# Peptides against a protein of PDB entry 4A54, part 59

Target 1, 94 residues: chain A of PDB entry 4A54
Amino acid sequence: MSVADFYGSNVEVLLNNDSKARGVITNFDSSNSILQLRLANDSTKSIVTKDIKDLRILPKNEIMPKNGTKSPSTNSTKLKSAETYSSKNKWSMD

## One batch from the design tools (peptide; made by RFdiffusion4, then SolubleMPNN)

Design b2_p20_3_s3 (from b2_p20_3, 7 letters changed)
Fold by OpenDDE base, seed 2:
Structure b2_p20_3_s3 (fold): chain B 94 residues (1-94), chain A 20 residues (1-20)
Amino acid sequence: as target 1 above (94 residues)
Amino acid sequence: SELIKKLEEKLNKSLKELEE
């Protein structure tokens, strides 16, 4: 399995400096170890993978607020949707 | 779901292995 298999996934990245970034994986540069995320404002953020402390996949039903942009369509392989969560804890995975 | 947890694990593992 490669990082490319996760293109189109909505993720939250926790960095080593404890900052967080949320976006859709759009690209991965294996030569430079850079993960690219499309953010809610349609900008692109490049993250060096060594700076990533933890990465989590957000449920499909968790809407990232977009400023005038449509939800990205993914040509990725069928990823099953997460169940609806009763708890406010977005990381509660069943 | 367990599937999402497994995917997260695989993704994190893949990223870590690329740094080695």
Scores: peptide ipSAE 0.374, ipTM 0.840, DockQ to the pose 0.087; fails the geometry check
Fold by OpenDDE base, seed 5:
Structure b2_p20_3_s3 (fold): chain B 94 residues (1-94), chain A 20 residues (1-20)
Amino acid sequence: as target 1 above (94 residues)
Amino acid sequence: SELIKKLEEKLNKSLKELEE
């Protein structure tokens, strides 16, 4: 199994200095032992594998908030309270 | 969850082997 089999996976990397990085694995340089991550801001971070203490694969449902994607402002459509005009059916009792 | 754990293990192992 190759590191390349994990390209496109979203991961959390714990470094030896206890810092964390999250991103998508985009490349691995075996010659230099460098793992490349694409971060949420679309920048790339190169991590020397020797500095990695642990790597966790994040489930696909953990959408890394892209900083720039405006959460669709849920326009609170003020549901205009449909005033249910209770048309009082005047039941004319003849 | 078990599959993810297995994949993490394989990935961590692969990275460690590349450092040797």
Scores: peptide ipSAE 0.375, ipTM 0.845, DockQ to the pose 0.093
Fold by OpenDDE base, seed 3:
Structure b2_p20_3_s3 (fold): chain B 94 residues (1-94), chain A 20 residues (1-20)
Amino acid sequence: as target 1 above (94 residues)
Amino acid sequence: SELIKKLEEKLNKSLKELEE
């Protein structure tokens, strides 16, 4: 099992200095031992793995940083049904 | 859940092994 298996997971990282970071795992640099998190403000944070004391996987129901994947706004183009106003021309014969 | 705990353990183990 590799760290890549956890890409897209929302995690809380506890660092050796007792600070915490929350974000989605976006990348892991094995050569430099750096874990990359996307934070709630869409910024990225790089964490050296040696500085990690503990990792916790957060449940899906917690406010995941809204991946601005714009849900395709189904532009419900309200097809304005052209109401064919049948103007009944009342031909008044005089 | 127990599953989440196991996944956390695997992730922590994987990270530790990379430091060795």
Scores: peptide ipSAE 0.373, ipTM 0.843, DockQ to the pose 0.087
Fold by OpenDDE base, seed 1:
Structure b2_p20_3_s3 (fold): chain B 94 residues (1-94), chain A 20 residues (1-20)
Amino acid sequence: as target 1 above (94 residues)
Amino acid sequence: SELIKKLEEKLNKSLKELEE
């Protein structure tokens, strides 16, 4: 299983500094180890993977960032496609 | 819910493996 299998998933990323970001996984740059999230305001946040402490997939019943694009998956996964949500962007610095 | 947790584990594992 690869990171690409999770494209389109709404996730919460916990960084090593305890900051949090929420967004849809839109891309992964394997050359630079950069995970890209689309945030609720349709902006893109680039995160270095080594800075990620933990990542969770947000359930559909929670407030999730807007989904601007449905990214294709490489493999058949049981993950449901990201839905368009009316939600607030969350990027917290702790 | 249990499936989601397993998928989270796989994703986190995949990210960790990229750093190794």
Scores: peptide ipSAE 0.371, ipTM 0.840, DockQ to the pose 0.093

Design b2_p20_4_s1 (from b2_p20_4, 7 letters changed)
Fold by OpenDDE base, seed 1:
Structure b2_p20_4_s1 (fold): chain B 94 residues (1-94), chain A 20 residues (1-20)
Amino acid sequence: as target 1 above (94 residues)
Amino acid sequence: DELEKLTKELKEAIEKELKK
């Protein structure tokens, strides 16, 4: 699959500085190695892939940003708030 | 689980496109 197949998916990104960002994947620029997320406030956050420590697709019942979020092969889900925050040491996959 | 599988596929897709 291509990254474009995951556009609209809600993800949590763990950065190398241990901060987290949550948003909907809106674009991926392979030439510049940039992943773009739409946040809850409809702003866009650009993340350089080298700064990503880990990422995960969020379930429907988790905190998700406004304006269109889903996992691949699923219907759109009700939207909650996206956030950027300092992560704890524990990174868990749902 | 399913989300873990999809996450893995996303990661693989990113890695593949970065190599182009």
Scores: peptide ipSAE 0.661, ipTM 0.933, DockQ to the pose 0.598
Fold by OpenDDE base, seed 2:
Structure b2_p20_4_s1 (fold): chain B 94 residues (1-94), chain A 20 residues (1-20)
Amino acid sequence: as target 1 above (94 residues)
Amino acid sequence: DELEKLTKELKEAIEKELKK
């Protein structure tokens, strides 16, 4: 399986500085080690993979922790999710 | 857990492509 198979998936990324980002995977540049996310405000965030502490795939309808903003659209994703998360922005390590 | 499985697969895919 390739990272491209997950384009359109909604993910939460925990960074090494303990900040979090949520967005839809739009691109992965293996040469430069960059994961690109589209955020709820339609802006793009580029994340260097070495700065990622952990990540998880979110259900399609999960709300982003910022001002009640909904998660980015998942219209392009073929992946399905069957799990739900608590209302609190709790992070669990696998 | 399906999401856990998919997350693991994504992580593995990232690691594999970074080694190319």
Scores: peptide ipSAE 0.639, ipTM 0.932, DockQ to the pose 0.525
Fold by OpenDDE base, seed 5:
Structure b2_p20_4_s1 (fold): chain B 94 residues (1-94), chain A 20 residues (1-20)
Amino acid sequence: as target 1 above (94 residues)
Amino acid sequence: DELEKLTKELKEAIEKELKK
């Protein structure tokens, strides 16, 4: 998976200085090692990954930034296990 | 926990892309 698969996710970031940031992932720049968050006030915060001590994804019900970015539909595609209905083709050999 | 799993996957994705 790529970081882009998590765009729109709400995260809490714990920084090395013990400060916290919360926001929605909007971009990741691998070349510059920058994670970009949209904060509750609709501002953008760029975080250098080396400054990140820890991070976690937050539940959808937690305070999302006001801009209704559609939470990435975690298509919990319940992979309905295709119950392979083994259609017993009753080959009637009669 | 699903969120814990997703968090782990995100961390792994970050680490992977930083190595490219």
Scores: peptide ipSAE 0.663, ipTM 0.934, DockQ to the pose 0.560
Fold by OpenDDE base, seed 3:
Structure b2_p20_4_s1 (fold): chain B 94 residues (1-94), chain A 20 residues (1-20)
Amino acid sequence: as target 1 above (94 residues)
Amino acid sequence: DELEKLTKELKEAIEKELKK
């Protein structure tokens, strides 16, 4: 399983300085060891993985960023395999 | 619980990709 399979998940990150960040995983840069979160105010926070003390995935009902990104339902939403995301980018080149 | 399992899988995925 890859980190990309968890894009769109709502997480709480506990940092080494005991501060917390909550947001949706939008990107992971393995080369630079950076986890990117979208916060409730629609801003983006980049976190260096070495600064992460702990993290947890949050249930759907906790404070989601207002803009309608459907948090993956805690119900048995089968992590749709990477195959389903590839099909919708039918960019019809004319 | 399911969230604990998913959290573990995410942590393992991060660790695996950081080693590549």
Scores: peptide ipSAE 0.659, ipTM 0.933, DockQ to the pose 0.550

Design b2_p20_4_s2 (from b2_p20_4, 9 letters changed)
Fold by OpenDDE base, seed 2:
Structure b2_p20_4_s2 (fold): chain B 94 residues (1-94), chain A 20 residues (1-20)
Amino acid sequence: as target 1 above (94 residues)
Amino acid sequence: DELEKKTKELQEALKKILEE
């Protein structure tokens, strides 16, 4: 199975710097090992595969957070703490 | 879980690329 088989999938990526990105897989550069995601704002984010700590595919019905709907800033921007990815799907880049 | 299975498959695909 190739990465191309997952084009169009919505994914959440946890990076080594503990930042998260959510987007649709639009391309994979095999020469440079770069995964490209289309974000909710229609911008493209390029992620070097070696910088990925963990990754999961999201269900199709999961709405990508659009920047604009200020969910009422209850100031607890619950940065949804890294939901402990169920240990079962933990992909650690060793 | 199908989604879990697909996630694992994608992870393995990326892992293989990193090992090349």
Scores: peptide ipSAE 0.631, ipTM 0.910, DockQ to the pose 0.566
Fold by OpenDDE base, seed 5:
Structure b2_p20_4_s2 (fold): chain B 94 residues (1-94), chain A 20 residues (1-20)
Amino acid sequence: as target 1 above (94 residues)
Amino acid sequence: DELEKKTKELQEALKKILEE
């Protein structure tokens, strides 16, 4: 198998300096032994393969938390309950 | 599991390149 067979895989990389990187494998430069990851912020990180201490493929369902998507705080606009003024229709039975 | 298998395959692929 080639590294290219794993393009699109989400991986966690542990580096020799004990730092971690998570991203999708987008490219591999075999000439320079550089693995390229697309990170959650859509930036690209280049990792020299010799600096990799450990690597694992993550399940597809592990959504990389995009740091920046402010979940729109649904300001629950308290819809002021329109007081349904029950207009007492005075049925005058006269 | 399948992910572990794929992980090992990727690790082996990278290792092979480092040895070339």
Scores: peptide ipSAE 0.629, ipTM 0.913, DockQ to the pose 0.622
Fold by OpenDDE base, seed 3:
Structure b2_p20_4_s2 (fold): chain B 94 residues (1-94), chain A 20 residues (1-20)
Amino acid sequence: as target 1 above (94 residues)
Amino acid sequence: DELEKKTKELQEALKKILEE
């Protein structure tokens, strides 16, 4: 069985540095032994196989934690349009 | 279970590549 047989599988990878990555296996570079994962934010992470401490396939229904990329709260600074209050200077001519 | 089996198969596939 080859790694290619697992393309499309959702996996959790534990690295030797104790960091974790979750994503779908999209590619494997056999020349360099690099596993490519598509992450929840649609970015791609490349992992060197020798750096993998542990790996598991996740069930299909496991909601990949939406990396809540905090949608930058576009604080729509409502630029309060400076209502030019035209103060009618009533020139009282004496 | 099936997921455990598939996980082991993937792990073995990766291990084989590292040994080549």
Scores: peptide ipSAE 0.630, ipTM 0.913, DockQ to the pose 0.543
Fold by OpenDDE base, seed 1:
Structure b2_p20_4_s2 (fold): chain B 94 residues (1-94), chain A 20 residues (1-20)
Amino acid sequence: as target 1 above (94 residues)
Amino acid sequence: DELEKKTKELQEALKKILEE
């Protein structure tokens, strides 16, 4: 499997200097062993592969908080607790 | 976990490049 198979994946990269970068893999320069990430601000960060300490792929649903897009208002739809009306049918057999 | 599997595959791909 090649690095190119992961283009478009959202990743978090931990560097040897303990800094972190998060972005989408857009390119890999095989000649220089450089991984390119598109960041949330649409800038590109180039990372030398030898400087990577650890890397993980993030789930697609983790919407990179674009700085400016308001978190979709979690309209906490108050799931109204379905009050189970326990109709006590008091069958008084007199 | 599928995501973990893919992560390992990517890590291995990068490792191979460093060994070249």
Scores: peptide ipSAE 0.632, ipTM 0.912, DockQ to the pose 0.708

Design b2_p20_4_s3 (from b2_p20_4, 8 letters changed)
Fold by OpenDDE base, seed 3:
Structure b2_p20_4_s3 (fold): chain B 94 residues (1-94), chain A 20 residues (1-20)
Amino acid sequence: as target 1 above (94 residues)
Amino acid sequence: DELEKLTKELKEAIKKELAK
């Protein structure tokens, strides 16, 4: 299992300074040891993993910021293959 | 509970990727 499997999850992060951050996991940079969260105000917070004391995944029904992407409901979003409607522009040269 | 399990899995995933 990878951290990417948890993208879109709502988490609470407890930092070493006892401050808390809540947001949706948007990215994880293993090379730089950075966890990125989208906050309630739609801003992005980058957290260095060394500063994390603890974290927990929050229930889906907790007040996510309104424009929050729906928790990935396991419903198979059928990627409807964009049928490229080839509009045959039949230019009739009379 | 399920959230505790998922939390543990996330923590382990972070640790594993940082160890690479």
Scores: peptide ipSAE 0.680, ipTM 0.935, DockQ to the pose 0.600
Fold by OpenDDE base, seed 2:
Structure b2_p20_4_s3 (fold): chain B 94 residues (1-94), chain A 20 residues (1-20)
Amino acid sequence: as target 1 above (94 residues)
Amino acid sequence: DELEKLTKELKEAIKKELAK
């Protein structure tokens, strides 16, 4: 699969500075290693992948951007908090 | 679960495209 297959998915990104960003994947630039998210206020955030500590796809019932598309997940499936998820599935971009 | 699976697939897709 390609990252483009996940465009429109709602994700939570944990950054290396322990801040979080939540939004819909709108683009991925592989040449520059940039993941682009549409945020809840319809603004766009570009994230360099090396700054990503972890990420997860959110359930459809999570808070979504105004003009976002739901993730391919089912509504019945829920993930725990990012901290809980990270403890189970730690992942680094490096 | 399903979301965990999809998340893993997304992570792998990112890794693969970055390796090109």
Scores: peptide ipSAE 0.661, ipTM 0.934, DockQ to the pose 0.532
Fold by OpenDDE base, seed 1:
Parts: sequence; structure tokens; C-alpha cells
Structure b2_p20_4_s3 (fold): chain B 94 residues (1-94), chain A 20 residues (1-20)
Amino acid sequence: as target 1 above (94 residues)
Amino acid sequence: DELEKLTKELKEAIKKELAK
């Protein structure tokens, strides 16, 4: 399976600096190790994978970016940026 | 659960593509 198979999925990303980003996966650049997310405000955030501490796919009933596409695990809804989520499926990038 | 499975698959996909 490729990362492209998950385009449109809504994810929460925990960065090494303990900041969080939530958005829909729109692109992955393997050559430059960059994961691209569309945020709730329709802006795009590029994240270097080495800066990712953890990530998870959000459930379908979770708030998603307004213009997000439906994914295997989520559907698009308006994302509340201030909301925090519990880690159901933790993964370490190392 | 399903989301955990999908998350794991995504993580593995990232790792595999980064290894190319």
C-alpha cells in the first residue's frame, strides 16, 4: 500500500516539539520526506517526516477540514482547531 | 480497531516510500 492510498484521510500529527497539526493528507513527497496536509482553513501545511513524533487517522465522526475528501476511515466535516483528541492508535516514527 | 489498523498501514507506507 502507498501513502497515496490514504490521500483524503484526516489525520492528527504530533510533532517533536509537541505541537499538533490536523488535516487531510493531500500529498506525500518521498524524495524530500514531506507530508502535506490541508488544514481546516483550506491552507496547506508541509511537514518534514523527521519532525513527526506520532500520527493517527481520525475517526469518521471527528471534525475534519471543510473541504476534505472522504477517506476509508473518515468523512469531511468542519474542523475545530482548538479541540484535542486522545491517542487511540499510537505510532512512533522511529 | 479499524483506525488503528489503517494508521499502522499508513505508517508502514511512509516508511517504505522513504526507504526507496
Scores: peptide ipSAE 0.658, ipTM 0.935, DockQ to the pose 0.555; fails the geometry check
Fold by OpenDDE base, seed 5:
Structure b2_p20_4_s3 (fold): chain B 94 residues (1-94), chain A 20 residues (1-20)
Amino acid sequence: as target 1 above (94 residues)
Amino acid sequence: DELEKLTKELKEAIKKELAK
């Protein structure tokens, strides 16, 4: 079994400094010994494996506390390109 | 526990790939 078989799995990582990271496994770089996690805020965290004290796979239904960072509704105001209606100034040739 | 089993497998996979 390869680490790639676990891509998309939710994990909790305990680091040697006693901090924790939770996220989805998105990549593993064996050459550089880096585990990449996508966090709840959609950012990516790169973790050097030597800094990992422990890890566990989380249940699928474990509501990762969505840090209620209200994804700013990027009101992608589709700038509807104001079709500059070239008002054809009908030059009334008087 | 299935999650414990999967966790063990993941840990072993990491170790194996790092040893390559």
Scores: peptide ipSAE 0.683, ipTM 0.936, DockQ to the pose 0.536

Design b2_p20_4_s4 (from b2_p20_4, 8 letters changed)
Fold by OpenDDE base, seed 2:
Structure b2_p20_4_s4 (fold): chain B 94 residues (1-94), chain A 20 residues (1-20)
Amino acid sequence: as target 1 above (94 residues)
Amino acid sequence: SELEKKTEELKKALEKELAK
């Protein structure tokens, strides 16, 4: 499998500085190992892969950290919806 | 779960890129 196989996936990324980002994978720069996410506000965030502490693929309709904002839809890769779980300070997938 | 399996596959793909 390559990173490109996951384009369109909705992910939550935990960085080494303990900050989090949620978005859809739109691109991967193999030369520089940079993962690009489209955020809820349609902006793009570039993340250096070595700065990633952990990550998980999210259900398509999981709520974003900001109230009232849903995660962007994933149309390239269909993933099942996870069971109801608390995402606060955990990475478990039910 | 399938989401867990896909997550692990993505992690492995990223690890391969870091090893280049």
Scores: peptide ipSAE 0.651, ipTM 0.929, DockQ to the pose 0.618
Fold by OpenDDE base, seed 1:
Parts: C-alpha cells; sequence; structure tokens
Structure b2_p20_4_s4 (fold): chain B 94 residues (1-94), chain A 20 residues (1-20)
C-alpha cells in the first residue's frame, strides 16, 4: 500500500508536541515526507511525517471536514467540522 | 476492526516513506 491509496480518508493525527489535527488526506509529498490534510475550514495543514506520534482513520459517524471527501470505507454523506486539539485522548475502534 | 486494519496499513505506508 502507498500513502496515495488513502487520499480522501478522514484522519486524526497526534503530533509529537501533543497537538491534534483532524482532516482529510489530500496529498503526500514523497520528496519531503509531508502529509497534507484539508481541515474543516477548507484550509490545508502540512505535517512532516516524522512529527507524527500517532494517527487513526476516523469512522463515518465521527466529525469530518464539511467539504472533504468520504473515507474509502464509508458512505457517509453527513460531514461535520474537523477539530484541532492541544491535548491527548483515548482512541477506540471496533 | 476494519478501520484499525486500514489505520495500520496507512502507518506502514508512512513508515516506508520515512525509510527512504
Amino acid sequence: as target 1 above (94 residues)
Amino acid sequence: SELEKKTEELKKALEKELAK
């Protein structure tokens, strides 16, 4: 699998500085290892891969950028605002 | 879960990029 196979996925990213970003994967710069997320406000956040502490793909029932694309595993039409956090939380998946 | 498996696949893909 390549990172490009996950374009359109809604993800939550935890950074090494303990901040969080939620957005849709729109691009990956292989030369610089930079992951780009589209946020709820349609802005783009660039994240250096080495700065990622953890990440997860969000389920369809969680908040997504309202103008983002749908996750490959979901058919959700209801999109919500993405969020950016400064604190950690626990993640749960089925 | 399926999402967990896909998450791990994404992580592996990113790790491969870091290894270049």
Scores: peptide ipSAE 0.665, ipTM 0.929, DockQ to the pose 0.713; fails the geometry check
Fold by OpenDDE base, seed 4:
Structure b2_p20_4_s4 (fold): chain B 94 residues (1-94), chain A 20 residues (1-20)
Amino acid sequence: as target 1 above (94 residues)
Amino acid sequence: SELEKKTEELKKALEKELAK
């Protein structure tokens, strides 16, 4: 599987600095390992993959917040195991 | 769940990219 197989997926990304972003995967820059998300306000956010602490794919009907998205961190950490969908409160966005 | 499985696949794909 490649990241491109998930284009169009709605995801919530938790960064190493505990900031969060929600958006649709629109592109992946393999040269720089940068994940690009389209946010609820139709802007694009670029996230360095090594700065991702955890992520999950959201249900198609889940509402994306228009606010609360954060900038990527500068540190690198391996992705953690995602929480179950039943425990979405841990991933609540403001 | 299906979404959990897809999530894990995406994570694996990203991890492969980090290994490059």
Scores: peptide ipSAE 0.675, ipTM 0.930, DockQ to the pose 0.570
Fold by OpenDDE base, seed 3:
Structure b2_p20_4_s4 (fold): chain B 94 residues (1-94), chain A 20 residues (1-20)
Amino acid sequence: as target 1 above (94 residues)
Amino acid sequence: SELEKKTEELKKALEKELAK
């Protein structure tokens, strides 16, 4: 049996970093060992097979929770914009 | 269950790909 036999299956994937992805298997790149999932928002996520810790096939009727993609918390390093202290030139009129 | 069996088959398929 090949990975291609499971195209169209809804899966939950647990990654080595403990993140989870849920989607439909749409493709597998054998050359690079990359599993492609279509997510609830119709985007595609590529997963390297070696990064998969565990997975399970879900029943078709399970409403894929709109995984709020935890946007990678881009640590927006608040670049503290250097507040240019406008030195109020106090016009000392002598 | 049937889903569990399919899951195991998928895992085996992926393992075979990793062994290439």
Scores: peptide ipSAE 0.677, ipTM 0.931, DockQ to the pose 0.583

Design b2_p20_5_s1 (from b2_p20_5, 12 letters changed)
Fold by OpenDDE base, seed 5:
Structure b2_p20_5_s1 (fold): chain B 94 residues (1-94), chain A 20 residues (1-20)
Amino acid sequence: as target 1 above (94 residues)
Amino acid sequence: SEMDEHIKWLEKKLNEEYKK
């Protein structure tokens, strides 16, 4: 399977500096070999594959970071209806 | 390429974990 087949999987990544990152695979940039994870705080972490020492897939029963579906607040920019300034043409009598 | 090797390594790791 390709990396894309694992989108949505919760993983733990061990980096070469012995730090760990946990998150859901959201994207993979094959041109630059960059793995993108969504973390528990809804932030995104980009990891260069060469910096990965080890990786494991976490079981589904582990608390997946709740995708806070922040509904994209469609800021419906209410197009302020251009108030038609009726320029009252003051008919000068002269 | 070195990049292709890294991609293949990542795919291998993911597939190994999936089979567990």
Scores: peptide ipSAE 0.664, ipTM 0.918, DockQ to the pose 0.653
Fold by OpenDDE base, seed 1:
Structure b2_p20_5_s1 (fold): chain B 94 residues (1-94), chain A 20 residues (1-20)
Amino acid sequence: as target 1 above (94 residues)
Amino acid sequence: SEMDEHIKWLEKKLNEEYKK
């Protein structure tokens, strides 16, 4: 499966600096290899794949400590087309 | 490319976790 097949999965990411991030995969920028996570506070964290040491998929039943915001009902909120910020950063990683 | 290797690594990790 591709990375996109895992959108909506709750993951724990271990970074090379031994810090951890937990969140839902919302997007992946294949041009820059950047994984985007939505955190429990509804903020977005962008992680460069090269900075990832390890990752695990959390069980669906692990209630991310939701800050008291009501579990949005699984209404298929149409992921609004995240405007592809075409940041033309030509990171020509050869 | 180095970028492709990083993507493949991430895909591999995700797929390994999914199979668990």
Scores: peptide ipSAE 0.657, ipTM 0.917, DockQ to the pose 0.690
Fold by OpenDDE base, seed 4:
Structure b2_p20_5_s1 (fold): chain B 94 residues (1-94), chain A 20 residues (1-20)
Amino acid sequence: as target 1 above (94 residues)
Amino acid sequence: SEMDEHIKWLEKKLNEEYKK
């Protein structure tokens, strides 16, 4: 299979400097040998293939720590009940 | 090319991991 067949796979990449990166393969630039990973924080990391020491595919069931996407706190704007100003029209009968 | 070798290496690694 080609690298493109692994798009969407969650991988751990060990770099030559012994640092690690984890993310989903989103793209591969064959012209420059650059692997692109989407990280847990939704940022993209570009890695030159020559800098990769080792790579493993992570099982689908490993819940990538969903960086808590702060669910947009739906500020329930309390619809302040429009105080119906009942203008008591005091009908002064004369 | 050296670049082609790197690509082939990456493909090999991915395929090896997939077969695991």
Scores: peptide ipSAE 0.665, ipTM 0.918, DockQ to the pose 0.662
Fold by OpenDDE base, seed 3:
Order: C-alpha cells, then structure tokens, then sequence
Structure b2_p20_5_s1 (fold): chain B 94 residues (1-94), chain A 20 residues (1-20)
C-alpha cells in the first residue's frame, strides 16, 4: 500500500532526536518526502521522512487522549486551497 | 534518488505496522 492508503491512521513517530510525535496522518508530500500529522490539539506537524527513526500505528482501540476540546463536528469541508508549496527543487537528491 | 529511498522506507514501515 502507498502512504496515502494510511491517511486517517493514528501513528506514533520517533524522530532521530529521540522526540516523539503522535497524530493522525493527514497528508504526505511525496515531492519533498514530508509527512503531515494532525496532533491532539488540532495543530498540524510536518515531519521530514529522513528525520524519522521509527514509526508505529496505534491500535484503533487505543483511546487517544481526547483533549476535551469539543471537536466541533463542523462539516466545513474547508477545502483549504492547496497552498502552492513552491516546490523549490532545492533538493537535488540524486 | 535519496528521496525515493526515504519514501520507500516510510511505505515499508507503514505496511509492516499494518500487518501486525
């Protein structure tokens, strides 16, 4: 399966600096190899794949600590316009 | 490319976790 098949999965990411991030996979930028996680506080964290040391998928039954903030079920499909991430092709990755 | 390797690594990790 591709990374996109895991959108909506709750994951724990261990970074190379030994910090951890937990969140739901919301997007993956294949051009820049950037994984986006929605965190418990509804913020978004972008993680460069090269900075990931390890990753696990959290079981569905693991109660993610719902920070009691009422997720407003706002059905607002805010199609946030894909900000044209100016793919500065600076990564001449051969 | 190095980028392709990182993507493949991530896919591999996700698939390995999914199979558990």
Amino acid sequence: as target 1 above (94 residues)
Amino acid sequence: SEMDEHIKWLEKKLNEEYKK
Scores: peptide ipSAE 0.658, ipTM 0.917, DockQ to the pose 0.685

